# Peptides against a protein of PDB entry 4N7V: the designs that were tried, part 185

Target 1, 222 residues: chain A of PDB entry 4N7V
Amino acid sequence: TLRSITSPLVAHRLKPIRQKTKKAVVSILDSEEVCVELVKEYASQEYVKEVLQISSDGNTITIYYPNGGRGFPLADRPPSPTDNISRYSFDNLPEKYWRKYQYASRFVQLVRSKSPKITYFTRYAKCILMENSPGADFEVWFYDGVKIHKTEDFIQVIEKTGKSYTLKSESEVNSLKEEIKMYMDHANEGHRICLALESIISEEERKTRSAPFFPIIIGRKP

## One batch from the design tools (peptide; made by RFdiffusion4, then SolubleMPNN)

Design b2_p28_1_s2 (from b2_p28_1 with E5L E7K L9R E15K E19K A25E D26H)
Fold by OpenDDE base, seed 5:
Structure b2_p28_1_s2 (fold): chain B 222 residues (1-222), chain A 28 residues (1-28)
Amino acid sequence: as target 1 above (222 residues)
Amino acid sequence: SEEELEKEREEELEKELEKLAEEEEHLL
């Protein structure tokens, strides 16, 4: 099943972007829908041959072939859907499109990992909790130039000297120099606070049924 | 500055998206 290889993508609260590669253009639209345009070159012109338009919650996939499958010249936005549109639910998506969906999902997940959900300014650092889930990325930018990037899989440290290294186990974290441990302690505290605030804010958002509260900025840069 | 940090994040995102494309685009 498609679910065995990916979950429905979630593009809520993401800013619109458009990234062109050699074979595809991926866009997050103002509507928070995701478009994958499959590009082919013909006579030194790029054409969009196929478009997957995925809903912001990832559950609906609309597929169309521009200009009756002849392709439409690549532009600054996805081509308009034609009359021959196929619409699928996530669970009913034909297998031939699974890799394309997976690519879109990974694209969105990567964008989410770089999209601030909570920005928290401390006395020493700018802390950022990102939109990805589960295990949102957490970045700490110390004003003195130290950077800590926490993911579900690793912790990356960039020291003042520009020396960078990745920690993948608790033993490696415990082996850090005392100076770096101080930065880690501060990062962990900032992370705890961001997670606590995320929980509280999300609960209030649920209760009020208001417009999205995120992204949010807490505190002020010194 | 905040602008510099935002630009750095955008550049990092772009690089990682390029890497993702290199890894997977051949499968499209």
Scores: peptide ipSAE 0.417, ipTM 0.891, DockQ to the pose 0.853; fails the geometry check
Fold by OpenDDE base, seed 2:
Parts: sequence; C-alpha cells; structure tokens
Structure b2_p28_1_s2 (fold): chain B 222 residues (1-222), chain A 28 residues (1-28)
Amino acid sequence: as target 1 above (222 residues)
Amino acid sequence: SEEELEKEREEELEKELEKLAEEEEHLL
C-alpha cells in the first residue's frame, strides 16, 4: 500500500514555493496545496504533461492531463484543471502515481524541516523548532557564532572557528570538550522549553478551535 | 542580522531541494 511507504503529506502553515527541476516542477500554493507538474521538452519548449494536485492534508489527490494530454506550455504557475480530471483519496491512489506522491511528500518534509514553528530568543542564542514531524529539527544560533543543529538522526556542531562535526551517538556527545558541553546544555534546555511550549499551545488551539497560533516568536534578541 | 539568517536558511533549503531532485527525480 502507499501508506506502507509514506504517510499523507502535511503542508499546513508552509509558505508558497516553486521549485523547477529538469523533469518536474513542485509547488506549494497560497492555498497550501502541493502541485507536481511533470515536464517534457519538445522543440526547445517545456510542456506540462501531467499534474498531481495534493490537498494541504495530503488526503486528496487530483490528477489531470493539460490540453487533453497534449500538454500545456510551462508557466509561472500550474495550469488550471479543465478536463480529464481524476480525484483520489490517499488510500485509493493508483500505484502508478505512488512515486510522484512520494516525491511530493519528501519535498514537503524537507521544506517543513526548514520552516520555523517556534522561535525562542534566550540570553545567549536564537532557538528554532521546525515544522517537520516526528522529531522536529531544532537549531540554535548562539550570538557568539556557535551553531547547533539537532535532527532525529544526528547533532551537528559548528564552532566559532568554523570547525564542523556531526555526533550520532550519546557516547560521542559525552566525549565533547567541556566548553562545547556548555553550549550543548544550553541547546538542550532551549529544546526542552520549545517542546513544552509547543505542547501547551497545541492543546490551547485544540480547545478553542481558533486560527493557528503557529508560527510563534517568544522573546526578542538582547 | 535577522535578514542574513533568513537568507542563509533559504539558500540552504534551495540547495537541499536541488539535491533531493538529483537523487530522486529520475524515478518520475
């Protein structure tokens, strides 16, 4: 099943973006829908031959073939669906479209990992919890130039000198120099606070059913 | 500045999206 290889993509709160590559154009629209345009070249002109339009919650996929499958000239936005439109739920998507959906999902997940959900200013650093899940990325930008990037898989440290290294185990973290451990301790505290605030804010959103509270900024740079 | 940090994040995102396309677009 499609669900065995990916979950429904989640594009809520993401800013619009359009990324052109050789074979495709992927867009997040103002509506927070995601479009995959399949591009073919003919006589030095690029044409959109197929479009997958995915809802912001990833559960509905609309597929259409512009100009009756002849293709539509590539433009600054996806072509409007006019004819030969098919609509599928995530669980009913034909297997022939699974790779395209998976590509869209990975695109969105990458954008989410670079999209601030919570920005928290401490006395020493700017902390940022990102939108990706599970295990959201967490970045700490110390005002003195040290940077720490935490993901589900690793911790990257960039020292004041520009020296960079990656830690993949707790043993490696424990082997850090004492001066770096101080930065790591501060980063971990900032991370804990961001996760706690995320939980509290999300619960309040659920209770009120109001407009989204995220992204949020807490504090200000000293 | 805050604007410089935002620009850096945007440039990193663009670079990683290009890498993703290079790795996976051939499967489309």
Scores: peptide ipSAE 0.409, ipTM 0.888, DockQ to the pose 0.801
Fold by OpenDDE base, seed 1:
Formats: structure tokens, sequence, C-alpha cells
Structure b2_p28_1_s2 (fold): chain B 222 residues (1-222), chain A 28 residues (1-28)
């Protein structure tokens, strides 16, 4: 099943973006929908032959073939859907579209990993919890030049000297120099606070059913 | 500055999206 390969993509709170590549254009729209435009070249002109328009929650996929499958000239935005469209739920998406959906999902997940959800200013650093899930990326930019980037898979450290290294296990973290451990301790505390705030704010959003509270900024740079 | 950090993040995102396209786009 598609679900065994990927989860429904989530594009909520993402800023609009449009990336053109050789074979496709991927867009996050102002509506937070995601569009994959499949591009073909003919006589030195690029044409959109197929469009997958995915809802912001990833659960609905609208597929259409512009100009009766002859294609529509590539423009600065996806071509409008025609009357001849197919609409699928995530679990009913035909297998021939799974790779295209997976590409859109990976695109969105990467954008989410670079999209601030919570920005928290401490006495020593700017902390940023990102939108990706599960295990959101967490970045710490210390005012003295040290940088820490935490992901689900690793921790990257950039020291004041510009020396960069990646930690993939607790044993490697435990082997850090004492001075770097102090930065790691502060990063971990900032991470804990951001996760706690995320939980509290998300619960209030659920109760009020108001406009999104995220992204949020806590504190200010000293 | 805050603007420099935002620009750095945008440039990093662009590079990683290009890498993703190189790795996966051939399958489209």
Amino acid sequence: as target 1 above (222 residues)
Amino acid sequence: SEEELEKEREEELEKELEKLAEEEEHLL
C-alpha cells in the first residue's frame, strides 16, 4: 500500500514555494496545497503534461492532464484544473502515482525541516524547533558562534573554530570535550522547553479552534 | 544578523532540494 511507503504529507503553515527541475515543478501554494507538475520538452518549449494537486493534509489527490493530455505551456503557476479531473483519497491512489506522491512528500518534509515552528531566544542562543515530524529538527545558534543541529538521526556540531563533526550515538556525545558538553546541555534544555511549549500551544489551539498560533517567537535577542 | 540567518537557511534548503531532485526526479 502507499501507506507502507509514506504517510500523508502535511503542508500546513508552510510558506509558498516553487521549485523547477528538469522533469518537474513542485509548488506549495498560498492555499497550502501541493502541486507536482510533470514537465516535457517539445520543440524547445516546456509543457505541463500531468498535474497532481494534493490537499494540505495530504488526504486528497486531484489529478488532471492539461489540454486533453496535449500539455499546457509551463508558466509561473500550475495550470487550472479542467473539467476532466480524477480525485482520489490517499488510500485509493492508483499505484502508478505513488512515486510522484512520495516525491511530493519528501519535498514537503524537507521544507518542513527548514521551517521554524518555534523560535526561542535564550540568554546564550537562538533556538529553533522546526515543523517536520516525527522528531522535529532542532537548531541552536549560540551568539558566540557555536552551532548545534539536532535531527532524529544525528547531532551536528560546529565549533567556534569552524570545526564541524556529526554525532550518531550517545557514546560519541559522552566523548565530547567538557566545553562542548556545556553547549549541548544548553541546547538540550532549550529543546525541552520548545517541546513543552509546542504541547501547551497545540492544546490551546485544539480548545479554541482559532487561527494557527504557529509560528511563534518566544523572547527576543539580548 | 537575523536576516543573514534566514538567508543561510533558505540557501541550505535550496541546495538540499536540488540534491533531492537529483536523487529522486529520475523516477518521475
Scores: peptide ipSAE 0.411, ipTM 0.889, DockQ to the pose 0.862
Fold by OpenDDE base, seed 4:
Structure b2_p28_1_s2 (fold): chain B 222 residues (1-222), chain A 28 residues (1-28)
Amino acid sequence: as target 1 above (222 residues)
Amino acid sequence: SEEELEKEREEELEKELEKLAEEEEHLL
């Protein structure tokens, strides 16, 4: 099943973006829908041959072939759907489109990992909890130039000297120099606070059922 | 500055998206 290889993508609260590559253009639209345009080149002109338009919650996939499958010249936005439109639910998506959906999902997940959900200014750093899930990325930019980036899989440290290294185990974290440990302790505190606030705000958002509360900024840069 | 940090994050995103394309686009 498609679910065995990916979950429905979630593009809520993401800023519009358009990324062109050799074979595809992936866009997050103002509507928070995701478009995958499959591009082919003919006589030095690029044409969109196929479009997957995925709903913001990832559950609906609209597929169309511009200009009756002849293709539409590549532009600054996806071509509008016309007549030959197929609509699928996530669970009913034909297997031939699974790789394209997976690509869109990974694209969105990367964008989410770089999209601030909570920005928290401390006395020493700018802390940012990102939109990706589970295990949202967490970045800490210390005002003195130290950076810590936490993911589900690793912790990256960039020291004042520009020296960078990645920690992948608890033992490596425990082996940190005392100076770096102070930064890590602060980062962990900021992370805990952001997670706590995310929970509280999300619960209040659920109760209110209004416009999204995120992204949010807490505190101010000193 | 805050603007510099935002720009750096955007550049990091662009780099990661390029890497994703290099790794997976051939499967499209």
Scores: peptide ipSAE 0.413, ipTM 0.889, DockQ to the pose 0.873

Design b2_p28_1_s3 (from b2_p28_1, 9 letters changed)
Fold by OpenDDE base, seed 2:
Structure b2_p28_1_s3 (fold): chain B 222 residues (1-222), chain A 28 residues (1-28)
Amino acid sequence: as target 1 above (222 residues)
Amino acid sequence: SEEELEKEREEELEKELKKLAEENEHLL
């Protein structure tokens, strides 16, 4: 099943972006829908031959072939669907489109890992909890130049000297220099606070059923 | 400045998205 390969993508709260590559253009639209335009070159002109338009919740996929499959010249936005439109649910998507959906999902997940959900200013650092899930990325930018990036898989440290290294186990974290442990302790506290605030705010958002509360900024830079 | 930091984040994202595309061209 498609679900065994990837979960439905989630593009809520993401800013519009358009990324061109050799074989495709991927866009997040103002509507928070995701478009994958499959590009072919003919006579030094690029044409969009196929479009996958995916809903912001990832559950609906609209597929169309511009200009009756002849293709439409590549432009600054996806071509509008006009003819031969197919609509699928995530669980009913034909297997021939699964790899394209997987690419869209990876694209969105990367954008989410770089999209601030909570920005928290401490006395010593700017802390940022990102939109990706599960295990949202957490970045700490200390005002003295130290950086810490936490992911589900690793912790990256960039020291004042520009020395960079990655930690993948608790034993490696415990082997850090005492000076770096102080930064790690502060990063962990900032992370705990962001996760606690995310939980509280998300629960209040659920109760009110109002417009999204995220992204938010807490505190001010000193 | 905060604007410079935002621009840096956008440039890093663009670079990583380009890398992601290159690594996943076999899916298209």
Scores: peptide ipSAE 0.518, ipTM 0.914, DockQ to the pose 0.819
Fold by OpenDDE base, seed 3:
Order: C-alpha cells, then structure tokens, then sequence
Structure b2_p28_1_s3 (fold): chain B 222 residues (1-222), chain A 28 residues (1-28)
C-alpha cells in the first residue's frame, strides 16, 4: 500500500515555495496545497505534462494532464486543472503515482524540518522547534556562537571554534566534555519547554477553533 | 539582521531541496 511507504503529507502553516528541477517543479501554494508538475522539454521549451495537486492534509490528490495531455508551457505557477481530471483519496491513489507522491512527501517533510513552529528566546540562546513530525527538529543558537541541532536521528554540535561533530547515541552524549554538556543541558531544557508549549497551545487551538496560533515567538532576544 | 538570516535560511533550504531532487530523480 502507499501507506506502507509514506504517510499523508502535511503542508499546514508552510510558507509558499516553488522549486524547479530538470524533471519536475514542486510548489507549496498560498492555499497550502502541494503541486508536483512533471516537466518535459521539447524544442527548447519546457512543458508541464502532468500535475499532482495534493491537499494540505495530504488526503486528496487531484491529477490532471494540461492541454489534453499535450502539455502546457512551464510558468511561474501550476497550470489550472482543465483536462483529464481525476480525484483520489490517499488510500485509493493508483500505484503509478506512488513514487511521485513519495517525492512530494519528502519535499514537504524537508520544508517542515526548516520551518519554525516555536521560537523561544532564553537568556543564552535562540531555540527553534520546527514543524516536522514525529520528532520535530530542534535548533539552538547560543548567542556566543555555539549551535546545537537535534533531529530524530542525531545531534549536531558546532563549537565556538567552528569544530563540528555529530552524536548518534546516548553514550556519545554522555562522553561530551563538561563545557559542552552545559550547552546540551540548556538545549534539552529549551526543547522540553518548547514541547510543553506546543502541547498547551495546540490544545487551546483545538478548543477555540480559531486561526492557527503557530508559528509563535516566546520571549525576546537580549 | 533577522531578514538577512531568513534569506540565508531560504537559500540553504533551496540547496537542500535541489539535493533532495537529485537524490530522488529516479522517482520522477
């Protein structure tokens, strides 16, 4: 099943972006929908031959073939759906589109990992919890130049000297020098606070049915 | 400035997205 290779993508709260490659253009629209435009070159002109338009929650996929499948000239936005339109749910998407959906999902997940959800200023650092899930990326930018980047898979440390290294196990974290442990402890506390705030804010957002509360900024840079 | 940092983050994201596209070219 498609679900065995990817989950429905989630593009909520993402800023619009358009990334062109040789074979495709991927866009996050103002509507938070995701478009994959499949591009072919003919006579030195690029044409969009197929479009996958995916809803912001990833559950609805609209597929269309511009200009009766002849293609539409590549522009600054996806062509409007006009010809040979098919609509699928995530679980009913034909297998021939699974790879394209998987690519869109990876694209969105990367954007999410770089999209601030919570920014928290401490006495010593700017902490940022990102939008990706599960295990959102967490970045800490200390005002003295130390940086810590936590992901689900690793912790990257950049010291004041510019020396960088990656930690992949608890044993490696425990083997850090005491001076670096202080930064790690602060980063972990900032992370805990951001996760607690995320939970509280998300619950209030659910109750109020208001406009999105995220992204949010807590505190001020000193 | 925060605007300069945002621009730098956007440029870095674009580079990473380009790399992602190259790594996944076989899917398209």
Amino acid sequence: as target 1 above (222 residues)
Amino acid sequence: SEEELEKEREEELEKELKKLAEENEHLL
Scores: peptide ipSAE 0.520, ipTM 0.915, DockQ to the pose 0.753
Fold by OpenDDE base, seed 4:
Structure b2_p28_1_s3 (fold): chain B 222 residues (1-222), chain A 28 residues (1-28)
Amino acid sequence: as target 1 above (222 residues)
Amino acid sequence: SEEELEKEREEELEKELKKLAEENEHLL
């Protein structure tokens, strides 16, 4: 099943972006829909031959072939759907489109990992909890130049000297120099606070059923 | 500045998206 390969993508609250590759253009639209445009070159001109338009919740996939499959010249935005539109649910998506959906999902997940959900300014750092899930990325930018990036899989540290290293185990974290441990302790505190705030705000958002509360900014740079 | 940090994040995202595209070219 498609679910065994990837979960439905979630593009809510993401800013519009358009990324051209050799074979495709992937876009997050103002509508928070995701478009995968399959590109072919002919006579030094690029044409969009196929478009997958995926809903912001990832559950609906609209597939169309621009200009009756002849293709539409590549432009600054996806071509409008006209005729021969197919609409699928996530669970009913034909297997031939699964790899393209998987790419769109990976694209969105990467964008989410770089999209601030909560920005929290402390006395010493700018802390940012990202939109990706589960295990949202957490970045800490200390005002003195130290940077810490936490993911579900690793912790990256960039020291004042520009020296960078990655920690992949608790043992490596425990082996840090005392100076770096102070930064890590502050990062962990900021992370705990952001997670607590995310929980509280998400619960209020659920109750109000209004416009999204995220992204939010807490505090100000000193 | 905050603008510099935002720009750095955008540049990092573009770099990572390019890398992702290269790693997933076989899917397209």
Scores: peptide ipSAE 0.517, ipTM 0.914, DockQ to the pose 0.896
Fold by OpenDDE base, seed 1:
Structure b2_p28_1_s3 (fold): chain B 222 residues (1-222), chain A 28 residues (1-28)
Amino acid sequence: as target 1 above (222 residues)
Amino acid sequence: SEEELEKEREEELEKELKKLAEENEHLL
């Protein structure tokens, strides 16, 4: 099944973006929908031959072939859906589209890992919890130039000297120099606070059913 | 500045998206 290789993509709260590749253009729209435009070249002109338009929650996929499959000239935005469109749920998407959906999902997940959900200013650092899930990326930018990037898989440290290294286990974290441990302790505290705030804010969003509270900024740069 | 940090973040995202596209071109 498609679900065995990827989860439904989630594009909520993402800013619009458009990226061209050799074979496709991927866009996040103002509507938070995701479009994959499949591009073909003919006579030195690029044409959109197929479009996958995916809902912001990833559960609905609309597929259409511009100009009855002849293609539409590539522009600055996806071509409008034609009257002859196919609409699928995530679980009913034909297998021939799974690889394209998987690419869209990876695209969105990468954008989410670089999209601030919570920005928290401490006395020593700017902390940023990102939108990706599970295990959201967490970045700490210390005002003295130290940087820490936490992911589900690793911790990257950039020291004041510009020395960079990656930690992949708790034993490696425990082997850090005492000075770096102080930065790590502060990063972990900032992370804990961001996760606590995320939980509280998300619960209030659920209760009020209001417009999204995220992204949010807590505090100010000193 | 905050604007410089935002620009750096956008440039990093663009770089990583380009890398993702190259690594996953076989999916398209």
Scores: peptide ipSAE 0.519, ipTM 0.915, DockQ to the pose 0.838

Design b2_p28_1_s4 (from b2_p28_1, 8 letters changed)
Fold by OpenDDE base, seed 5:
Structure b2_p28_1_s4 (fold): chain B 222 residues (1-222), chain A 28 residues (1-28)
Amino acid sequence: as target 1 above (222 residues)
Amino acid sequence: SEEELEEEREKELEEELKKLHEEEEHLL
């Protein structure tokens, strides 16, 4: 099943973006829908031959073939769905589209990993909890130039000198220089606070059923 | 500045997206 290779993508709260590659253009729209435009070149002009438009919750996929399948000239936005439209649920998506959906999902997940959900200013750093899940990325930008980037898989440290290294185990973290450990301790505290706030805010969102509270900014830059 | 940090974040996103495309575009 498609579900065995990917979960429904989640594009909620993501800012619009449009990125072109050789074979495709991937977009997050103002509607928070995700579009994959499959691009073909003909006579030095790029044409959109196929579009997958995916709902913000990932559960509905609209597939269409612009200009009766002849393709529509590539523009600054996806072509309107006018020809050969098919609509599928996530669980009913034909297998031939699974890879394209997976591509869209990976794109969205990456964008989420760079999309602030909580920004928390401390005395020493700007802490940012990102939108990706599970295990949201957490970035700490110290005002003195040190950066710590935590992911589910690793911790990247960028020192004041510009020296960068990646830590993949607790043993490596424990082997850090004491000065770097201080930054790590601060980062970890900021992370804990952001996770706690995320939980509290999410619970209030659930109770009030109001508009999303995220993204949120806590504190002020000194 | 905040603007510089945002610009750096955008650059990081672009770089990671480039990598994603290199790894995954074959799916298309």
Scores: peptide ipSAE 0.324, ipTM 0.860, DockQ to the pose 0.878
Fold by OpenDDE base, seed 1:
Structure b2_p28_1_s4 (fold): chain B 222 residues (1-222), chain A 28 residues (1-28)
Amino acid sequence: as target 1 above (222 residues)
Amino acid sequence: SEEELEEEREKELEEELKKLHEEEEHLL
């Protein structure tokens, strides 16, 4: 099943972006829908031959072939849907489209890992919890130049000297110099606070059923 | 500055997206 290789993509709260590659253009639209435009070149002109338009919640996939499958010239935005439109749910998507959906999902997940959900200014650092899930990325930019980047898989540290290293185990974290442990302790506290705030804000957002509260900025840079 | 941090994040995103495309575009 498609679900065995990827979950439905989630593009909520993401800013519009358009990225061209050799074979495709991937976009997040103003509507928070995701478009994969499959591109082919003919006579030095690029044409969009196929479009997958995925809903912001990833559950609906609309597929169309511009200009009756002849293709539409590549432009600054996806071509408008034609009369020959197929609509699928995530669980009913034909297998021939699974790789394209997976590609869109990976693209969105990467964008989410770089999209601030909560920005929290402390006395010593700018802390940022990202939109990706599970295990959202967490960045701490200390005002003195130290940077800590936490992911589900590792912790990256950039020291004042510019020395960079990656920690992949608890043993490596425990072996840090005392000076770096102080930064790590502050980063961990900021992370805990951001996760707590995310929970509280998300619950309040659910109750109000209003416009999204995220992204949010808490505190001010000193 | 805050603007510099945003620019750095955008650059990191662009670099990682480039890597993603190099690794995965063959699947399209």
Scores: peptide ipSAE 0.321, ipTM 0.861, DockQ to the pose 0.869
Fold by OpenDDE base, seed 4:
Structure b2_p28_1_s4 (fold): chain B 222 residues (1-222), chain A 28 residues (1-28)
Amino acid sequence: as target 1 above (222 residues)
Amino acid sequence: SEEELEEEREKELEEELKKLHEEEEHLL
């Protein structure tokens, strides 16, 4: 099943973006829908031959073939659907489109990992909890130039000198010099606070059914 | 500045997107 390969993508609250590759253009639209435009070149002109338009919640996939499958010249936005539109649910998506959906999902997940959900200013750092899940990325930019980037898989440290290293185990974290541990402790506290606030805000958002509360900024730069 | 930090994040995104495309475009 598609679900065994990837979960439905989630593009809520993501800013519009358009990225061109050799084979495709991937976009997040103002509507928070995700588009994969499959590109072919003929006579030095690029044409969009196929479009996958995925809903912001990832559950609906609309597929169309511009100009009756002849293709439409590549432009600054996806071509509008006209004829031969197919609409699928995530669980009913034909297997031939699974790899394209997976690509879109990976793209969105990467964008989410760089999209602030909570920005929290402390006395010493700008802390940012990102939109990706599970295990959202967490970045800490200390005002003195130290950076810590936490992911589900690793912790990256960039020291004042620009020296960078990655920690992949608790033993490596425990082996840090005391100076770096101070930064790590602060980062961990900021992370804890952001996660707690995310939970509280999300619950309140659910209750009110209002406009999205995120992204949110807590505090201000000193 | 805050602007510099935002610019740096955007650069990181661009670099990671480039890497993603290089690694994953074969899916298309």
Scores: peptide ipSAE 0.328, ipTM 0.862, DockQ to the pose 0.891
Fold by OpenDDE base, seed 3:
Structure b2_p28_1_s4 (fold): chain B 222 residues (1-222), chain A 28 residues (1-28)
Amino acid sequence: as target 1 above (222 residues)
Amino acid sequence: SEEELEEEREKELEEELKKLHEEEEHLL
């Protein structure tokens, strides 16, 4: 199943972006929908031959072939759906489109990992919890130049000297020098606070039917 | 500045997206 390869993508709260590659254009629209435009070149002109338009929650996929498959000239936005539109749920998406969906999902997940959800200013650092899930990326920018980047897979440390290294296990974290351990302790505390705030704010957001509360900024740079 | 950090983050995203495309585009 598609679900065994990827989960439904989530594009909520993401800013619009359009990224062109050799074979495709991937976009997050103002509507928070995700579009994959498959591009072919003929006579030095690029044409969109196929479009996958995925809902912001990833559960609905609309597929169409511009100009009956002849293609539409590549423009600054996806071509409008006309005829020959197919609509699928995530679980009913034909296998031939799974790779394209997976590609869109990876794109969105990467964008989410760089999209601030919570910014928290401490006395010593700017902490940022990102939108990706599960295991959101967490960045700490210390005002003295130290940086810590936590992901689900690793912790990257950039010291004041510019020395960079990656930690992949708890044992490596425990083997850190005392000086850098202080930064790690502060980063972990900031992370805990951001996760707690995320939970509280998300619950209040669920109870209300107002505009999204995220992204949010807590505190200010000293 | 905060603006410089935002620009740097956008640049990092662009670079990572480029890598993603180089690695995965053959699947399209």
Scores: peptide ipSAE 0.328, ipTM 0.861, DockQ to the pose 0.759

